# Peptides against a protein of PDB entry 8BZL: the designs that were tried, part 32

Target 1, 228 residues: chain A of PDB entry 8BZL
Amino acid sequence: SYDRAITVFSPDGHLFQVEYAQEAVKKGSTAVGVRGRDIVVLGVEKKSVAKLQDERTVRKICALDDNVCMAFAGLTADARIVINRARVECQSHRLTVEDPVTVEYITRYIASLKQRYTQSNGRRPFGISALIVGFDFDGTPRLYQTDPSGTYHAWKANAIGRGAKSVREFLEKNYTDEAIETDDLTIKLVIKALLEVVQSGGKNIELAVMRRDQSLKILNPEEIEKYV
Target 2, 242 residues: chain B of PDB entry 8BZL
Amino acid sequence: SRRYDSRTTIFSPEGRLYQVEYAMEAIGHAGTCLGILANDGVLLAAERRNIHKLLDEVFFSEKIYKLNEDMACSVAGITSDANVLTNELRLIAQRYLLQYQEPIPCEQLVTALCDIKQAYTQFGGKRPFGVSLLYIGWDKHYGFQLYQSDPSGNYGGWKATCIGNNSAAAVSMLKQDYKEGEMTLKSALALAIKVLNKTMDVSKLSAEKVEIATLTRENGKTVIRVLKQKEVEQLIKKHEEE

## One batch from the design tools (peptide; aimed at target 1 K27, target 2 E21)

Design b1_p13_5_s4 (made by RFdiffusion4, then SolubleMPNN; from b1_p13_5, 5 letters changed)
Fold by OpenDDE base, seed 1:
Structure b1_p13_5_s4 (fold): chain B 228 residues (1-228), chain C 242 residues (1-242), chain A 13 residues (1-13)
Amino acid sequence: as target 1 above (228 residues)
Amino acid sequence: as target 2 above (242 residues)
Amino acid sequence: SSYAAPLIEELLP
């Protein structure tokens, strides 16, 4: 008998495979997202790149489109599948609708993809959560989170992965209008939040910044250290 | 949670994919494969285990496969799985060439296969491939490249790495001896022999048990060459003299 | 050092 992966309800109403996928996410490297006034910032815990590893191939923050980027926690290979699908959808949307996707739209697309994998026989859930940030066409900064279940919500700030609880607690205390008053302060907030769980300072942080009407910028280690 | 150990493509309560882990365990018992990136080329070195005198076909390369004119790979793990994946790599590369009239970029080929591997970890009724691969290649975008992929569909670019038996020890040795920016293909070959000599469970390394391929650029063309046994013998001899 | 099989944690970012 083909032992098919089946996501089914337990007697108590739980979808164990989804919950277990969430446990996979909790083991992932920490990612944080913050929405500023005119900026969105993603930060990810960078595991010490093995001395012989090509840093180019160790990216945890990726662009989905010119106006949208994503960080994730969980299974890297699963994330790649989601990213590729999302990129195709972003391009398709531009071709068919003649406008870039809204951040909500692409988040919903990703969420729907994840949800389908929780309900389809012979498929397991994606073992990833994602922070999706960007700007809508009207210039509004957005931050969304999605999980293995396919749920999604909009956030001012949030975190995913192994250090997410500590990072969220920090953000709950320190996310104020004053703390995000400037782009630099917003960046600093993200770095400080990550430093709650990341050891060895700025060298172990990947940081991406998207400003209004600007392309995604990945900060180099030297730029990150300026905010530390 | 023992009930998850035997099932394919399901998460354990702890968020683990046991079938992927077990596939990786199986690879740990395979012959050692090394990859080293140099400034002027890239190489693969692999342990040859099947030395049967009665083999009619001199398998010049048991574990090293040419994928296209610009790429080669080595495999560690289940031979049948490796054959399927190497064939798929060739097909992907060929389809790309036909479609775009240019060679597939190295990372794109690696990624395409990794997506297949990933699918075998996510879709029911399938098991993970019990194979890790090292890829060497050249393209116009990044020049010489070395990649590693595993049963999960994860991959990474490397300056030097190892898969198969004693891979962790090999990687440690590579980290110690690899000199970034100063690695020539000649020095890389010497390093490969050094690492294999220490990681293979043999008293003396013999050329019969080692396959080495180099990828270089000559006159604007990629050249993939499997070293002759005599050349490997010379490398081993040189190492023994140092 | 004995070869240790990679764990699922190594598959995470």
Scores: peptide ipSAE 0.018, ipTM 0.605, DockQ to the pose 0.303
OpenDDE base, seeds 2, 3, 4, 5: peptide ipSAE 0.005, 0.008, 0.008, 0.007; ipTM 0.724, 0.512, 0.613, 0.513; seeds 3, 4, 5 fail the geometry check

Design b1_p13_6 (made by RFdiffusion4)
Pose (drawn by RFdiffusion4):
Structure b1_p13_6 (pose): chain A 225 residues (1-47, 50-199, 201-228), chain B 238 residues (1-200, 205-242), chain P 13 residues (1-13); non-standard residues A62 YCM
Amino acid sequence: SYDRAITVFSPDGHLFQVEYAQEAVKKGSTAVGVRGRDIVVLGVEKKAKLQDERTVRKICALDDNVCMAFAGLTADARIVINRARVECQSHRLTVEDPVTVEYITRYIASLKQRYTQSNGRRPFGISALIVGFDFDGTPRLYQTDPSGTYHAWKANAIGRGAKSVREFLEKNYTDEAIETDDLTIKLVIKALLEVVQGGKNIELAVMRRDQSLKILNPEEIEKYV
Amino acid sequence: SRRYDSRTTIFSPEGRLYQVEYAMEAIGHAGTCLGILANDGVLLAAERRNIHKLLDEVFFSEKIYKLNEDMACSVAGITSDANVLTNELRLIAQRYLLQYQEPIPCEQLVTALCDIKQAYTQFGGKRPFGVSLLYIGWDKHYGFQLYQSDPSGNYGGWKATCIGNNSAAAVSMLKQDYKEGEMTLKSALALAIKVLNKTMLSAEKVEIATLTRENGKTVIRVLKQKEVEQLIKKHEEE
Amino acid sequence: AAEEEARVEALFS
């Protein structure tokens, strides 16, 4: 089989294929995640008439208690999502507990890191925001990128214009903004309206403590706009 | 040997996949192919690229392939690659029927093939398949459906779409004329002739298939030349 | 040029 080293070091210690994978992420639609007091919210920018909205969604459920959003190569994302879904079931089988948000994040990150050091393969061209609750009810938000690095965040953005949205969230992520569920959803819509020039072209989803993923209707989103 | 390896599965500096983009270029030079969803069925309209006089026409169709009892598809791009992929689609549909004893839902069949196409872009060092496919079908979950896939493995559901030559012009005509939720098969057939009229008119130059439900059973039929010649006459009056 | 841009955008659609 094909064994060519694709990800290699360059002078100065750069891994060019990883950096190029990060460029693929920037070409992706904006995704925003906010961790609230008792709620986590994901929002994504949408790119069209005659298209079935159900089939092209950027927010996916990995397990009953964990879901994710992504930016970058959509085909690479389907592969990573299905790999994570299989791992969530393997964990329930072996430990008899649902996966912690951190556990499945670590798994997705290590999968992505393996694709930066394996022969015959290019890195995954996606970043992911992963949200959910732990056993003790603690809300979580994590980010993964193509290098395999992962971190926890109060709020974050990935994809096109993520720097601008992040700077908005830094100034606006306060206790007042995450005091209630309605204001937590509102902060995500405001963060997206910063780069989407729009309001009717946004997808949003909410996850509450042990209540599973709820995707908001267009009519419910129009009320906030 | 590193010298002769064209490295088909790497990123460009901009995060692009050049072989995938070049494959999409090949599809844009293929025969026009479009699909339209309606309340009582789904259809595929395709430009025949085999319009030579000395051809025999031995099959019921040239560009439209039955995948299982409830599904058909059409292709744009490299014909040989399309043969490999359509054979694999039939195998996936049969593997699902064997396992669950029920037909494969349409989206599950598209996802399964797209995973194969995505793998060719990430590892193996091989050129990707130069094929875009339109899928039409019916399942108990979502009823009549239309899907499109491209060489990277991406797919999407559509009420109407077009692939191949002049597809951008065709998508424009569909946005203007497609009445969302009010289309019948007869009106969708009229719109298909209208679209192919601009982007290309003769019955020998086109191929039309329809998918409908009759007595709880799926019917996939290629329209005879007589029915196509009558549809072409009915449009010229407009 | 527009066709090229469309092909690039299709990867991310």

Design b1_p13_6_s1 (made by RFdiffusion4, then SolubleMPNN; from b1_p13_6, 8 letters changed)
Fold by OpenDDE base, seed 1:
Structure b1_p13_6_s1 (fold): chain B 228 residues (1-228), chain C 242 residues (1-242), chain A 13 residues (1-13)
Amino acid sequence: as target 1 above (228 residues)
Amino acid sequence: as target 2 above (242 residues)
Amino acid sequence: AERRERIRERLFE
């Protein structure tokens, strides 16, 4: 039988391939996103880069546009496809609408892309979840999550990947208005959240910060250690 | 678990793509390929397994392919799949050159092929390519580069790496002996011979069983050269004397 | 077993 990747309903109404894709996400390294007052922060578990690997080619956090960045968990190759499609859409939007995408818009685009891969015969779902953060043109910070099903929601804080449960539990307890009162506190919150699952402290964390009216900044290890 | 082993583009209950894993496993049985990045160049070294006396065409390079003037690759895995992918690489590079009137950046060529590989893992009715590639190249953006890609469509840049048979052992050896910032092409060649000598399942390393290509810059031009058998013999001899 | 684990690690990030 030519195994067409068929995402079909089970007798119980489940889309097994979507559920299994969600299991693939859990195999990915942990990513966390937090929305502050005037800042959005993404943190990811940095896999020990093999000593001989070029760090430039190992990125779990990527810019989709000047005002939007994304972290993912799951299949790296799948993520690349989604990222590329999203980047093209961001540029297309700028050309056609003459404004940058809203974070919600690009999230919805990604979600719709994922959804189509759950419904099209001959395609498997994407094995990735994504945290999408950024600023709308009005300066509002946003955080969204999407999963293999194509569902998406807005969040104050969330996590995806292997350690997501523990990180979410931490965030549920510690995310308060006081905890995000300043940019530094918000960054600290993300680091603390990741440290719940990341071994060996700040050396294994990658952080991306986007402040209002500023470009994406990837923090270096020394900068991260200041918050530890 | 076995029910999902035969389906090419279906997730297992555990979220695994078994056919991709099996393709990677198959590559583990292929001839060894090494790549080493140096300050003044980059090299590929590949095991030559098919030495048949009745082969009419002395393939100067069985496993190393020139992609364009600035890039070459080595392949581990299914030969037929390799031929398809190397041809595609050449086409992509040529189309880019025609469109933009400049050579394709190294990483962009790698990525383009990786997107194809990925597609063969996601679209039904297709199997993953049973091929891993090492890419060497030079471009104006990053200079000398070494990349590795696998059947999943994943890729990465490397200072040194290995694919194929005994790749794990080779990588371990490379980690021990690779000196960051101090690697010359000469030292890289010596290291390649050292690693191949230990990782190839041959009693004695011979020049007939090893293909080596170097990529250098001379007078602002990229030079891709396959080493002659005599040159490889000299490298082996030097290693044996040390 | 170790090789299989390494393969799996390469697939997911």
Scores: peptide ipSAE 0.342, ipTM 0.798, DockQ to the pose 0.754
OpenDDE base, seeds 2, 3, 4, 5: peptide ipSAE 0.149, 0.325, 0.345, 0.251; ipTM 0.576, 0.808, 0.819, 0.687; seeds 2, 3, 4 fail the geometry check

Design b1_p13_6_s2 (made by RFdiffusion4, then SolubleMPNN; from b1_p13_6, 8 letters changed)
Fold by OpenDDE base, seed 4:
Structure b1_p13_6_s2 (fold): chain B 228 residues (1-228), chain C 242 residues (1-242), chain A 13 residues (1-13)
Amino acid sequence: as target 1 above (228 residues)
Amino acid sequence: as target 2 above (242 residues)
Amino acid sequence: EEAERRRRESLFA
């Protein structure tokens, strides 16, 4: 029965609500993150926007700060709560510490937030995983992944959502120093990875690119087609 | 402790929030609400199901609520939940106005309520609100806007959409007949009548069973107007003649 | 069924 207490361990030490929240993540569309040498790239499977829906309100990639962006998979409403809290923390950090957050710092904040929602009987876990990318103030590119449990790890490349297994298998085979030697090659790697699970090339992919000392750039469809 | 967990919206083994899905199902049985965005305005059209002869003349819209001078909403679902949420929307809008001395942006009001709705899906001792809302508004940032929100706390912007009974059929018709970039408020009103006539479970569409509100800009001010019964009758008559 | 599926799918991104 799924009617188990939110914070109760199974006899074998499992937190079922956390595991079930991880299943919620798998219902989300695929997101991929790749760390290049001087670039970080997020790619997402673009859900078929319903005819008559405003595309402006359908975002899977969000800026947390000028130096940090996030892609997520899972419950959209849960993601909005996490994003808003992360944005507030980024601004608070700038005000109190007078420096932007490191990518690790904001990831740890998000992870701690998620973890607290796994330990309170009055709260269900967040049904989201996130890929958090950006640059530290020293110019180091970073990629982190966090899940519903509040765990987080640093990655060279990773994927979340429905097609994450296939995309990860592709990245494990194709992520080499040569494959990320240039910004363009890094972008191509992300596109190729997404094409493992996305039907119809270019049109169903959204790409966000952050280069060292540059703002987040969302590529238009014509720019994406140049890499296909 | 254990009794509170049974009252919390929890994940199924498949990662589903069944209480949210069931709340959405309940909305499917509610009266139809339509929203259509035009170049020169935005409208809401709502089905009136419960006209009892013993009800005092509802001078005010039963399903369309003015939120502030620049926004209105329509509701599909549990009436009591709708009343709570519409009051909260008004309070949020007023608090913003008091704090910033300007009206709250449309999307910001929608998101503020959606955060509340989301919280009722995540916190213990709470159930999801059994309500979907359509929001119409104008602000200086995006002009005329139409939003939809559901029990999950998800929302989206739309050019045209429908919630409640037969919403899928209505959305299909809107997709066929909505002319992007060429939609006038007049054509939007005609489209609303056309869709309601086909999707409402009534033998004949009557002005008594339909409530319509328009939001326009006149002399740099937002005007929210509920159409008079005679105006709705004229729209229905025009549709019957075409 | 398709409307239910769309509603379910709308919860996830």
Scores: peptide ipSAE 0.332, ipTM 0.827, DockQ to the pose 0.737
OpenDDE base, seeds 1, 2, 3, 5: peptide ipSAE 0.314, 0.222, 0.323, 0.045; ipTM 0.792, 0.696, 0.808, 0.541

Design b1_p13_6_s3 (made by RFdiffusion4, then SolubleMPNN; from b1_p13_6, 6 letters changed)
Fold by OpenDDE base, seed 2:
Structure b1_p13_6_s3 (fold): chain B 228 residues (1-228), chain C 242 residues (1-242), chain A 13 residues (1-13)
Amino acid sequence: as target 1 above (228 residues)
Amino acid sequence: as target 2 above (242 residues)
Amino acid sequence: SARREAIVERLFD
């Protein structure tokens, strides 16, 4: 039954459903991640919250554990599934290994999950890319990206979603050791990168900051404006 | 390509899920459902379409379902799909209660169903549910709550929202008239009638065509009440006099 | 259509 074989190779060797899932990611709002010296920063384009919508329920940046957070671009419902499974794995790891996950470990878990959905009969790929940031137990800041195919890589800085190309181009030019010398400079770099694609300045940006041995902090609009 | 429109939910070349979009489009033809959050309660108002004189049992609530003691929902879309989903909601709520010996938090119940909906958009051989839901509830964590979910498995919390026929127009009206922080249940009821009167494809709004349920807290207990026709008539009459 | 675009916007974040 054609309905069971969703992701198959084309005659020319392409996995069209994976490629199309990558196109789905481009429909998502922009997210950017930057690794600093002792800080990781996630910035996202804030989707215009409809008047009367509860802002609490609109989250593009989510904690996976105390030491790991994730931003995504693409299908919101798909993201929720991935986030929930990742959270369960983080807790399971703590119970079985008695240590929190490394950022690489949980990224690999998510990537493996995504990969299985590209190969399993009767399942479509996840329509999301993710930026996963955090600190390993040794205090090393990490940034990873994963895509619908289940591939993942470590990055100094990266972007996903609609404006990702422009943001990446900006980061390629402006990411230097000097630009991330301090926490504040790192945050400023993220904001400047997002401003390449976000209209109306700091009001449409959400920023999350994680420092070593500190919990995830979401910056308020006033704090963001301080950097603009 | 037509190939992506007629089969199991798969991505189009543009990264779209057409079957989900079509399910959402189908809901646009369903009867209107409104939800409004107030300071002292939350309400659902739904269009009643099945008024057949030969129906043996007048179901008091065609579109509003009690889920547990603290939650109710209204449905827009395919009735058979709605029945399946409302049953699942009840089962999930009951299982949680049995497992944890406390009522399921409102958002957790919503998300549990949304995970099911999402699965039907991702697994082969399944079609999306042709149903959107409005949820009203109370829990100790967030108090009175209003949620909306759609066939994609996406959901959101709302102060006021609408699903079904003319939902966009209704939402626009709600945005104009909803006064944040000052909304009483009484004012919410009046607003519901006002919006329904303008958005329903009827010449005259009548109590027979509208179902309203309120969720309030009395003496530390949640009370879910479906308004009697006479009460709805009074609300309509009051609106006509203003 | 504006309606279809609104649907798409709801699906993606």
Scores: peptide ipSAE 0.445, ipTM 0.822, DockQ to the pose 0.743
OpenDDE base, seeds 1, 3, 4, 5: peptide ipSAE 0.119, 0.422, 0.442, 0.226; ipTM 0.755, 0.799, 0.816, 0.578

Design b1_p13_6_s4 (made by RFdiffusion4, then SolubleMPNN; from b1_p13_6, 6 letters changed)
Fold by OpenDDE base, seed 4:
Structure b1_p13_6_s4 (fold): chain B 228 residues (1-228), chain C 242 residues (1-242), chain A 13 residues (1-13)
Amino acid sequence: as target 1 above (228 residues)
Amino acid sequence: as target 2 above (242 residues)
Amino acid sequence: SAAAEARRERLFE
């Protein structure tokens, strides 16, 4: 059956394994990214950390480099592989080119990696989408999304995972120049967007903020509650 | 080419990896393994199912494996897969030691194996490993640690957890009785016995059916010790008196 | 089963 062939097109031109990998992404917890004027913000639905689980080992937002962060939705183990390869590439780029990667460059690298796993008969697609945010060396904030297919696009704001549709609908209505006029307003926009799908308010949200020329900051629950 | 696709773990129309889920289901039928983190140590407790009179005296734990001087693991699932993975863990740890002249950090060892597990879920011609592992260890970065990994290549750190048969019930009991910040190794041992007594499909808990290992620090060195049968008997007796 | 669902949920983050 075409459904079982990893690299075979259906009669109607679909790659079923890629589409099914996209369904895997929808099972993941929601992640949202917003590009502000001088800030990029990632927010994720904090899955109820099982009582007795070490929170340190549950990370949905990770740094790829000093200037690039990523959130993902889908298969956690698949994400780890992608993250590790991306980190290696970021370091390699610094060594060979003597500059940090642009957000587009590393996104393209990840996308190319994913694409290769859709075209090889010996590999299934990665079951992850990613939101990749950061700053280019010129100080321009960037947000990219990549899917299991290896496609990628630049966004002002986007969401992935289970609640992505609702969050995107919210962002389409509420993302304005006025709504991102300040860093605080941008953060508030992300929180409000996540609250469309997250129950119990700010306690179930993880937020990462990267400002121009600053390192990634993970907001604590108390800081998040100030924006609610 | 087509034969390769049939041997690859693939997504269902719903985005599920059924072969991984089935591997996890198989582990649910394996003997129970518990891990508990304490302030002064970490322990593994495992159900011993294969008590055959004709088995040469298992001088060593059947389900608990020493990985290096600072780490041990317990396994639930397919024994042959477990043997392969535990050997790989030892090799990874040894290669790291040779390369860096220091022991591998606990999480890094776990991650290295998890990357292998993940690969067996993504590459053609491979099936998922039918094994979950509990890891106990000590390193200079995080002190005493407990990790769990599954066939998907996912892992997490835990204060207490359980894999294998009746793991859900065991985890529920651990959640009720585990006192964060106040857990001593002594209390952890008592808790392990309590949970095993309730979750093992045995009429009476006996020392012959339970393997327990502790990992502690003494004089700046890690000590991994498998409890003697008499020690386990004393723990069981103490529990029965309470 | 609730246990199977919990296991499935652990695969996705």
Scores: peptide ipSAE 0.234, ipTM 0.817, DockQ to the pose 0.704
OpenDDE base, seeds 1, 2, 3, 5: peptide ipSAE 0.026, 0.272, 0.027, 0.032; ipTM 0.760, 0.791, 0.741, 0.552; seeds 1, 2 fail the geometry check

Design b1_p13_7 (made by RFdiffusion4)
Pose (drawn by RFdiffusion4):
Structure b1_p13_7 (pose): chain A 225 residues (1-47, 50-199, 201-228), chain B 238 residues (1-200, 205-242), chain P 13 residues (1-13); non-standard residues A62 YCM
Amino acid sequence: SYDRAITVFSPDGHLFQVEYAQEAVKKGSTAVGVRGRDIVVLGVEKKAKLQDERTVRKICALDDNVCMAFAGLTADARIVINRARVECQSHRLTVEDPVTVEYITRYIASLKQRYTQSNGRRPFGISALIVGFDFDGTPRLYQTDPSGTYHAWKANAIGRGAKSVREFLEKNYTDEAIETDDLTIKLVIKALLEVVQGGKNIELAVMRRDQSLKILNPEEIEKYV
Amino acid sequence: SRRYDSRTTIFSPEGRLYQVEYAMEAIGHAGTCLGILANDGVLLAAERRNIHKLLDEVFFSEKIYKLNEDMACSVAGITSDANVLTNELRLIAQRYLLQYQEPIPCEQLVTALCDIKQAYTQFGGKRPFGVSLLYIGWDKHYGFQLYQSDPSGNYGGWKATCIGNNSAAAVSMLKQDYKEGEMTLKSALALAIKVLNKTMLSAEKVEIATLTRENGKTVIRVLKQKEVEQLIKKHEEE
Amino acid sequence: ATEAREEAYASLY
């Protein structure tokens, strides 16, 4: 089989294929995640008439207690999501507990890291925001990128214009903003309206403590706008 | 040998996949192919690129392929690659029926093939398939459906879409004329002739298939030349 | 033509 080293070091210590994978992420639609007190919210920018909206969604459930949003190559994302879904079931089988948000994040990050050091393969061209709750009810938000690095965040953005949205969230992520569920959802819509020039072209989802993923209707989003 | 390896599965500096983009260029030079969803069925309209006088026409169709009892598809791009992929689609549909004893839902069949196409872009060092497919079908979950896939493995559901030559012009005509939720098969057939009339008129140059439900059973039929010649006459009056 | 091509490519992301 094909064994060509695709990801290699360059002078100065750069891994060019990874950096190029990060460029693919910047071409992706904006995704925003905010961790609230008892709620986590994901929002994504949408790119069209005659298209079935159900089929092209950027927010996916990995397990009953974990879901994710992504930016970048949509085909690479389907592969990573289905790999993570299989791992969530393997964990329930072996430990008899649902996966922690951290566990599945670590798994997705290590999968991505393996694709930066394996022969015959290019890196995954996606970043992911992963949200959910732990056994003790603690809300979580993690980010993964193509290098395999992962971190926890109070709030974050990935994809096109992520730097601007991040700077908005830095100034606006306060206790007042995450005091209630309505204000937590509002902060995500405001963060997206910063780069979407829009309001009717946004998808949004909410996850509450042990209540599973709820995707908001267009009519419910129009009320906030 | 590193010297002769064209490296088909790497990123460009901008995060682009050049072989995928070049494959999409090949599809844009293929015969026009469009699909339209309606309340009582789905249809595929295709430009025949085999319009030579000395051809025999031995099959019931040239560009429209039955995948299983409830599904059909059409292709744009490299014909040989399309043969490999359509054979694989039939195998996936049969593997699902064997396992679950029920027909494969349409989206599950599209996802399964797209995973194969995505793998060719990430590893193996091989050129990708130069094929875009339109899928039409019916399942107990979502009823009548239309899907499109491209060489990277991306797919999406559509009420109407077009692939191949002059597809951008065709998508424009569909946005203007398609009445969302009010389309019947007869009106969708009229719109298909109208769209092919601009982007290309003769019955020998076109191929039309319809998918409907009759007595709880799916019917996939290629329209005879007589029915197509009558549809072309009915439009010229407009 | 160029615009349609650019839009097709953008759809990969």

